# Designs tried in a protein design run: peptides against a protein of PDB entry 2YKT. Part 180

Target 1, 231 residues: chain A of PDB entry 2YKT
Amino acid sequence: SRSEEMHRLTENVYKTIMEQFNPSLRNFIAMGKNYEKALAGVTYAAKGYFDALVKMGELASESQGSKELGDVLFQMAEVHRQIQNQLEEMLKSFHNELLTQLEQKVELDSRYLSAALKKYQTEQRSKGDALDKCQAELKKLRKKSQGSKNPQKYSDKELQYIDAISNKQGELENYVSDGYKTALTEERRRFCFLVEKQCAVAKNSAAYHSKGKELLAQKLPLWQQACADPS

## One batch from the design tools (peptide; made by RFdiffusion4, then SolubleMPNN)

Design b2_p22_7_s4 (from b2_p22_7, 8 letters changed)
Fold by OpenDDE base, seed 4:
Structure b2_p22_7_s4 (fold): chain B 231 residues (1-231), chain A 22 residues (1-22)
Amino acid sequence: as target 1 above (231 residues)
Amino acid sequence: DELEELDKRIEELKKEIEELKS
């Protein structure tokens, strides 16, 4: 029946969240932590590289013919430092605003969804059983009527059961329909939360990229001409 | 042009996902 199919769909939504979405989200968080660790490693390695660049700048500054190039090398290192500061801020946000919050939610979600599904199943079954009972009673009544010398005696009661069945069927259909909408809303809410948190990360990433673009666009022309300028 | 390329890639990925489901 349509109600049975809708019921199956409803259960499948909950199962999909619990068995597919949540495990996938846990994996996403794990991959995020790995990515964070790698970026932290990049930051550390970059510091060493640009510290070494500063050393080259010092040597240039001590030279007789390359003093101005020392300043250029210092500027290159300083620009990098500023870009790295933005990266560190992005990483902090990535950790605190995305990974931590997703981790907290996914760990709490299993119990919640299990309880929600169980509640739905219990009520759905209750309504279904009540409907089945009425249908069974109608069937029994019809059998009695067919064997009776006075079938008209059961006509009013038959109509009552038909009405009751119709009402209970409608109630069941409505409940299952609402249950399906609720389940879909739960699923959507989880995706929306992920999207929102990823948007926050994207905003912070944009700040990092913007800072890098701005600083490099400003300074690069100056650095490029440095070797052409007389000492 | 970069956004257009991104959109094209997204559409390609959608097709790939659908093909994997079939």
Scores: peptide ipSAE 0.000, ipTM 0.344, DockQ to the pose 0.043
Fold by OpenDDE base, seed 5:
Structure b2_p22_7_s4 (fold): chain B 231 residues (1-231), chain A 22 residues (1-22)
Amino acid sequence: as target 1 above (231 residues)
Amino acid sequence: DELEELDKRIEELKKEIEELKS
């Protein structure tokens, strides 16, 4: 029946969230943490590299013929420091605005969804059982009427059961329909939350890229000319 | 231009995903 099909669809939505979405989200968070760790490693390694570059700049500054190149090397290291600071801000946002919040949500969601599904199933079954009972009683009444010398005696009661069945069928259909809409809304809400948090990360990532582009665009022409300029 | 190419690739990936589900 239509109600049975819609009931199955409703259950499948909840099961999909619990068995597919949430495990996938946990994996996404884990991969995000790995990515964060790798970027932190890049930050550390970069510091060592540019500290070594500063040392080369110091040597240039101490030379007789390369003093101005010392300043260039210092500028290169400083620009990197500024870019790296922006990266660290992006990573902070990545951790706080995406990973932490998703982790909090996914941890709580298993119990919530299980309870929501159970509640729906319980109520759906209750309404279904009530309908089945009325149908069974009508069938019993009809059998009794067929064996009776006065079938008209049962006509009013038969009509009452027919009306009750119709009403209960409608109630069940409405409940299942609303349940399906609710389930779809729950699914959509979770995807929307992920999208919104990823947007926040994207904004901070854009800021990092913009800062790097701006600083390098300003300084790179100067650095490229440095070896051609006399001291 | 770059965004248009990205959108095309996304649509291709969607098709590939659907094929894997079949």
Scores: peptide ipSAE 0.000, ipTM 0.311, DockQ to the pose 0.042
Fold by OpenDDE base, seed 3:
Structure b2_p22_7_s4 (fold): chain B 231 residues (1-231), chain A 22 residues (1-22)
Amino acid sequence: as target 1 above (231 residues)
Amino acid sequence: DELEELDKRIEELKKEIEELKS
């Protein structure tokens, strides 16, 4: 029936969230943590590289003919430090505003979805059972009427059962339809939350890239001239 | 430009996904 098909669709939405979306989201969080760890590793490795660059700058400053190049090397290291500070801010936001919040949400979601599905199934079954009971009673009444010498005695009750069946069928269809809309809304809400959190990451990433571009664009021409114009 | 190329690739991927579902 139409109601049975809609019921199956509703259950499938909840199952898809619990069995496909939530496990995939857990994997996404795990991959995010791996990415964060790798970026922290880059930060650490970069610090070592630019600390070594500072040491080269110190040697240049101590030289007789390359003192001005020492200042250039120090500036290169300082610009890196500023870019790195921006990356660290991005990483804090990535951890606190995306990963932590997604992790908290997915942990609580399993119990919530199970309860929501169970509530829907219980009420759907209750309405279905009530409909089946009315249909069974109508069938029983019709059998009694056919065997009776006075069938007219049962005509009013038959009409009452027909009306009750029609009403209960309509209520069941409406309930299942609303249940399907609710399930789709729950699914959409989860995707929207992910998109919104990823937008925040994108904004922070854009700020990091912009800061790097601005600082390097400002200083790079000066650094490129340092060897061509010795002072 | 690079953004137009990315948009084209996204549309191609959407078609590939639909073909895999059929």
Scores: peptide ipSAE 0.000, ipTM 0.298, DockQ to the pose 0.039
Fold by OpenDDE base, seed 2:
Structure b2_p22_7_s4 (fold): chain B 231 residues (1-231), chain A 22 residues (1-22)
Amino acid sequence: as target 1 above (231 residues)
Amino acid sequence: DELEELDKRIEELKKEIEELKS
């Protein structure tokens, strides 16, 4: 029946969220943590590299003929520091605004969805059982009428059951339909949440990349000229 | 245009995904 089909669809939506979406989201979070860890590693390694560059700058500054190049090397290291600071801010946001929030949501969601599905199933079954009962009673009444010497005696009751069945059928269909819409909305909400959080990440990432581009674009011409213009 | 190229690549990826589902 239409109601049965829609009921199945509704249950499938909930199952898809619980069995596909949420596990995939957990994996996404895990991959995000790995990515964060790798970037933290890059940060640490980069620090060592540019600290070593500073050392080279110190040596240049101590030289008699390359003092100005010392300043250039220091500037290179400083620009890196600024870029790195921006990266760290981005990573902090990545952690706090995406990973942590998603992790909290997905952890709580299992219980919520289970309860929501159970509630739906319980009510759906209740309505279905009520319908079945009315149908059974009508059938029973018709059997009595058929065996009766006065079938007209049962006519009013038959009409009442027919009406009740019609009404209950309609109610069941509406309930299942609404249930399906609700389930789809729940699914969409979860995807939207992910998209919104990822948008925040994108914004922060854009800021990081912009800062780096700006700083390097500003300083690179100066650094390129340094060797051509001895002091 | 870099954005156009990106969009093109996205569409290609969508196509690839659909092919994998078949």
Scores: peptide ipSAE 0.000, ipTM 0.307, DockQ to the pose 0.041

Design b2_p22_8_s1 (from b2_p22_8, 10 letters changed)
Fold by OpenDDE base, seed 5:
Structure b2_p22_8_s1 (fold): chain B 231 residues (1-231), chain A 22 residues (1-22)
Amino acid sequence: as target 1 above (231 residues)
Amino acid sequence: SLDEKIKELQQELEEIQKLIAE
């Protein structure tokens, strides 16, 4: 029946969230944490590299014929520092605006969805059982009427059961329909939340890349000319 | 009864919803 089909669809939505979406989201969070850790490692390694570059700049500044190249090397290190600051801001957003918030929600969501599904199933079953009972009683009544010498005696009661069945069928259909809409809304809400949080990360990432491009584009021509200029 | 079970599940769901909202 239409009601049974819609019921199955509703259950499948909840099951998909619990068995597919949530585990995948947990994996996404884990991969995000790994990515964050790797970027932190890059930051640390880069610091050592550019500190060593500064040391080379100091040596150039102390030389007789390469003093101006010392300033160039210092500028290169400074630009790196500024780019790194932008990366750190991006990482803060990545951690606080995406990973932490998703982790908090996904941890509680399994219990929430389980309870929601059980509530739906219990009420759906209750309405279904009530309908089945009325249908069974009508069948019994019809059997009794067929065996009776006065079938007209049962006509009013038969009409009452028919009306009750019709009403209960309608209630069940409405309930499962609303349940399906609710389930789809729950699923959509979770995807929307992920998209919105990822948008915030993307904005900060764009700022990082833009700033880096801007700084390097400004300075690179100067640095490229440094060796051609007389000391 | 089924009605009692429904009420219990409703209460549980409300409690969980409050926790998620915090």
Scores: peptide ipSAE 0.006, ipTM 0.389, DockQ to the pose 0.020
Fold by OpenDDE base, seed 1:
Structure b2_p22_8_s1 (fold): chain B 231 residues (1-231), chain A 22 residues (1-22)
Amino acid sequence: as target 1 above (231 residues)
Amino acid sequence: SLDEKIKELQQELEEIQKLIAE
C-alpha cells in the first residue's frame, strides 16, 4: 500500500543518517583533526625557517656594505609573523567553530535518532494494528450477515466499521506522511549545520589568504629593488 | 634539533596521507 511504502521510505531515511551520515561525519572530524595537526606542524617548521632568515638579517646589519639589506630581511620575517598570527586565528576557528561543535553533536545524535525512530515505529505499528483489527472485524461481520436470515440486523454495525476504517486509514496515512517529512527535515538539518560551519571556516580562511596577499603585495616591490639601490 | 623535528613532522604527514588514501 501507499502507506506501507512511505513507512519504508521513512525508516530508510533514519537508517541512512545512523548508518551512513553519522559514521561519515565522525570520519570527517577525524580527518579534520589530522589536517589541523599538519597545519600546526607547518607553522612550526616555518618558524624555524624565518628565525634562520632573521639571523641572516643580523649578519647583514653587522656588515660594512649590506646594512640596508638587514632591514629588508627583518621586514620579510615580520611579514611572516603577521601572516602566521592570522593563520593561528584561522586554526582556532577551525577547531572551535567546526570540529568541536560537530563532535559534540555527533556524540549525542545516535541516541536521539534511535529514540525518534523507535517512537515513530511504535506509533505507526499501533495505528496499523488498530486498522487491521477493524478490517478483520468488518470481514467477520460480513460473513455473519451473509449466513443470517436477517442481514439488516448487522447493517448499522457494518456502517460503523466502514467509517472507523476510513478514519483510521486516513490517520495512518497522515501520520506516516508527517513522519516522512520529519525524517527528511532531520537529515537536511544535519547537512545544513555542516554547511554553515564550513562557511564560517571558509570565511576565516579567506581572511588569512587576503591578509597575506595584502602584506606581500605592499612590501614585495620594495624588497625587489633593495639590491639595486645601495645605501 | 630543528632537523629532527622536521623529520618527525614529515613522517607524521606521510602517515596521515596513508590514512587518507585508505
Scores: peptide ipSAE 0.000, ipTM 0.232, DockQ to the pose 0.020
Fold by OpenDDE base, seed 3:
Structure b2_p22_8_s1 (fold): chain B 231 residues (1-231), chain A 22 residues (1-22)
Amino acid sequence: as target 1 above (231 residues)
Amino acid sequence: SLDEKIKELQQELEEIQKLIAE
């Protein structure tokens, strides 16, 4: 029946969220943590590299013919420090605004979805059982009427059951339809939340890249000129 | 050390690649 088909669709939406979306989201969070750790590792490795660059700058400053290049090398290291500070801020946002919040939600969601599905199933079954009962009673009544010397005695009651069946069928269909819409809304809400959080991270990432580009664009011509100038 | 950190990152990358392949 139409109601049975819609019921199956509704259950499948909840099943998809619980068995596919949530596990995939957990994996996404895990991959995000790995990515965060890798970026932190990049920051650490970069610090070592540019600390070594500072050492080269110190040597230049002590030289007779390359003293001015020492200042250039120091500036390069300083610009890097500023870029890394921006990266650290982005990473904090990535952790606090995306990973932590997603992790908190996915941990709570399993119980919520199970309860929501159970509630839907219970009410759907209740309405279905009530419909089945009315149908069974009508069938019994018709059997009694066929065996009776006065079938007209049961005509009013038969009409009442027919009306009740029609009403209950309509209520069941509406309930299942609303249930399906609710389930789809729950699914969409979860995807929207992910998109919104990812957008926030993307904005912070864009700010990091913009700041880096700005700093390098400002200083790079100066550094290039210093290399071209005679010592 | 820096070398140790690089090795750690390489190992983590390999683990991620395995997960993606699943």
Scores: peptide ipSAE 0.000, ipTM 0.243, DockQ to the pose 0.021
Fold by OpenDDE base, seed 2:
Structure b2_p22_8_s1 (fold): chain B 231 residues (1-231), chain A 22 residues (1-22)
Amino acid sequence: as target 1 above (231 residues)
Amino acid sequence: SLDEKIKELQQELEEIQKLIAE
């Protein structure tokens, strides 16, 4: 029946969230943590590289003919430091605003969804059983009427069961329909939350890239001319 | 499959992390 099909669809939505979405989200969080760790590693390695660059700048500053190039090398290292500071801020946001929040939600979601599905199933079954009972009673009544010398005796009761069946069928269909809409809304809410959090990450990432671009664009022309200028 | 790709990417990440730590 239409109601049975819609019921199956509703259950499938909940199952998809619990068995596909949530495990995938856990994996997403794990991959995010790995990405964060890798970026932290890059930051550490970069520090060593640019500290070594500063040392080269010190040597230039101590030279007789390359003093001005020392300042250029120091500026290069300083711009890198500022870019790395911006990266660290982005990483803090990435951790605190995305990963932590997703982790908290996904941990609680399994219990919530299980309870929601169970509640839906219990009520759906209750309504279905009530309908089946009325249908069975009508069938029994019709059998009695068919074998009776006075079928008119059962006519009013038959009409009552027919009306009850019609009403219960309508109620079941409405309940299952609402259940399906609710399930789809739960699914959509979870995807929307992920999208919104990822938008925040994108904004922070854009700020990091913009700051780096601005700093380098400002200084790079000066650095490119440094070797052409007389000491 | 998606699972196989995830495993591959995880392995690559571990290798990169080892290189960075050196």
Scores: peptide ipSAE 0.000, ipTM 0.276, DockQ to the pose 0.036

Design b2_p22_8_s2 (from b2_p22_8, 12 letters changed)
Fold by OpenDDE base, seed 4:
Structure b2_p22_8_s2 (fold): chain B 231 residues (1-231), chain A 22 residues (1-22)
Amino acid sequence: as target 1 above (231 residues)
Amino acid sequence: SLDERIEKLKAELEKIQAEIAA
């Protein structure tokens, strides 16, 4: 029946969220944590490299013939520091706005979805059982009418049962339909949340890249000229 | 509520059953 098919679809939506989406989301969070760790490692390694560059700048500043190159090396290190600060801000956002929030939600979601599915199943079954019972009673009435000397006596009751069955069938179909819409909404909400959080991270990442590009584009011509202009 | 609707349907069914048994 249409109601049975829609019921199966509804259950499948919940099953897909619980068995496919949520595990995949947990994996996504885990991969995100690994990525964060790697980026933190890059940050630490970069600090060492540019600290060493500053040391080279100090040596240039102490020289008689390369003082101006000392300033260039210091500027290079400073630009890196500014870029690194932007990266750190992006990483904080990545952790706090994406990973932490997704982790909190996915842990709570399993219990919530299980309860929601159980509630739906219980109510669906209750309505189905009530319909089945009404159908069974109509069948009994029809058998009684066929065996009676006065079948017309049962005609009004038969009509009442038919109407009741029709109404209950309609209610069941509506309930299952609403259940399916609710399930799809739950699924969509989860994807939307992921997209929104990823968008926030993307904006912060864009800011990091933009700032880096801007700073380097501004300074690079000056640095390139430093060796061409012997003082 | 859905529960109330189900209970109402059950009550109606019981009433019909009583009428058939009589």
Scores: peptide ipSAE 0.000, ipTM 0.226, DockQ to the pose 0.008; fails the geometry check
Fold by OpenDDE base, seed 2:
Structure b2_p22_8_s2 (fold): chain B 231 residues (1-231), chain A 22 residues (1-22)
Amino acid sequence: as target 1 above (231 residues)
Amino acid sequence: SLDERIEKLKAELEKIQAEIAA
């Protein structure tokens, strides 16, 4: 029946969230933590590289013929430091605004969804059982009427059961339909939350990239000219 | 479909990478 099919669809939505979405989200969070760790590692390694560059700048500053190149090397290291500071800020936001919040939600969601599904199933079954009972009573009444010498005696009661069945069928269909809409809304809400959090990450990432581009665009022409100028 | 959109984005990324490498 239409109600049975819609009921199956509703249950499948909840099952998909619980068995596919939430585990995948946990994996996504784990991969995010790995990515964060790798970027932190890059930051640490970069510090060593640019500290070594500063040392080269110190040597240039101590030379007789390359003193001005020392300042250039120091500026290169400083620009990198500023870019790394922006990266660290982005990573902090990535951790606090995405990963932590997703972790908090996914841990609470299992119990919530289980309870929601159980509530839906209980009420759906209750309505279904009530409908089945009325149908069974009507069938019994019809059998009794067919065996009676006065079938007209049962006509009013038969009409009452027919009306009750019609009403209960309509209520069941409406309940299952609303349940399906609710389930789809729950699914959409979770995807929307993920999209919104990723948008925040994208904005922070864009700020990091724009700052880096700006700083390098400002200084690179000066650095390129440094070796062409006489000492 | 989502798969088609993902493939499109992959193709665009490859194009960008090729431009950077050239």
Scores: peptide ipSAE 0.000, ipTM 0.266, DockQ to the pose 0.090
Fold by OpenDDE base, seed 1:
Structure b2_p22_8_s2 (fold): chain B 231 residues (1-231), chain A 22 residues (1-22)
Amino acid sequence: as target 1 above (231 residues)
Amino acid sequence: SLDERIEKLKAELEKIQAEIAA
């Protein structure tokens, strides 16, 4: 029946969230933590590289013929420092705004969804059972009427059961329909939350890249001319 | 001065590493 099909669809939505979405989200969070750790590692390794660059700048500053190149090398290292500061800010946001919040939500969600599904199933079953009972009573009444010498005495009761069945059928259909809409809304809400958090991360990432581009674009022409203009 | 610039840069880089490593 239509109601049975819609009921199955509703249950499938909840099952998909619980068995597919939530595990995938947990994996996404884990991969995010790995990514964060790797970027932290890059920052650490980069420090060593640019510290070594500073050392080269010191040597240039101490030389007789390359003193001005010392300043250039120091500027290169300083631009790196500023870029790394932006990366750190991005990482803080990545951790606090995406990973932490997703982790908190996914942990609470399993219990919530289980309870929501159980409530829906219980009420759906209750309404279904009530409908079945009325249908069974009508069937019994009709059997009695067929065996009676005065079938007309059962006509009013038959009409009452027919009306009750119609009403209960309508209530069940509406309940299942609303349940399906609710389930779809629950699913959409979770995807929307993920999208919104990822948008925040994207904005912070864009700021990091923009700052780096601006700093390098400003200084690179100066650095490229340094060897052509000895002092 | 160059010396001041060197020291400033080193200090900032060390700070960054400490924060990331923590």
Scores: peptide ipSAE 0.000, ipTM 0.204, DockQ to the pose 0.016; fails the geometry check
Fold by OpenDDE base, seed 3:
Structure b2_p22_8_s2 (fold): chain B 231 residues (1-231), chain A 22 residues (1-22)
Amino acid sequence: as target 1 above (231 residues)
Amino acid sequence: SLDERIEKLKAELEKIQAEIAA
């Protein structure tokens, strides 16, 4: 029946969220943590590299013929520091505004969805059972009427059951339809939340890349000229 | 914190380096 099919679809939406979406989201969070770890590793490795660059700058500053190149090397390291600061801010936001919040949501969601599905199933079954009962009673009444010498005695009651069945069927269909819409809304809400959090990540990433581009573009011409300048 | 995560990575790196050196 139409109601049965819609019921199946509704249950499938909840199952998809619980069995596909949420596990995938947990994996996404795990991959995010891995990515964060890798970026932290980059931060550490970069610090070592540019600390070594500073050391080279110190040596240049101590030399008799390359003092000005020392300043250039220091500036290169300083620009890196500023870019690194921006990366660190991005990573903080990535952790606090995306990963932590997604993790909190996904853990709470399992219990919520289970309860929501159970509530829907219980109410759907209740309405279905009530409908079945009325149908069964109508069948019994019709059987009784067929065996009676006065079938007209049962005509009013038969009409009442027919009306009740029609009303209950409509109610069941409406309930299942609303349930399906609700389930789809729940699914959409979760995707929207993910999209919104990724938008925040994108904004932070843009800021990081912009800062790096700006600083390097500003200083690179100066650095490129350094070796051509007289000592 | 981010700093703590970095420190954890440093420790892991040191461990790996020690294993390679052995």
Scores: peptide ipSAE 0.006, ipTM 0.267, DockQ to the pose 0.019

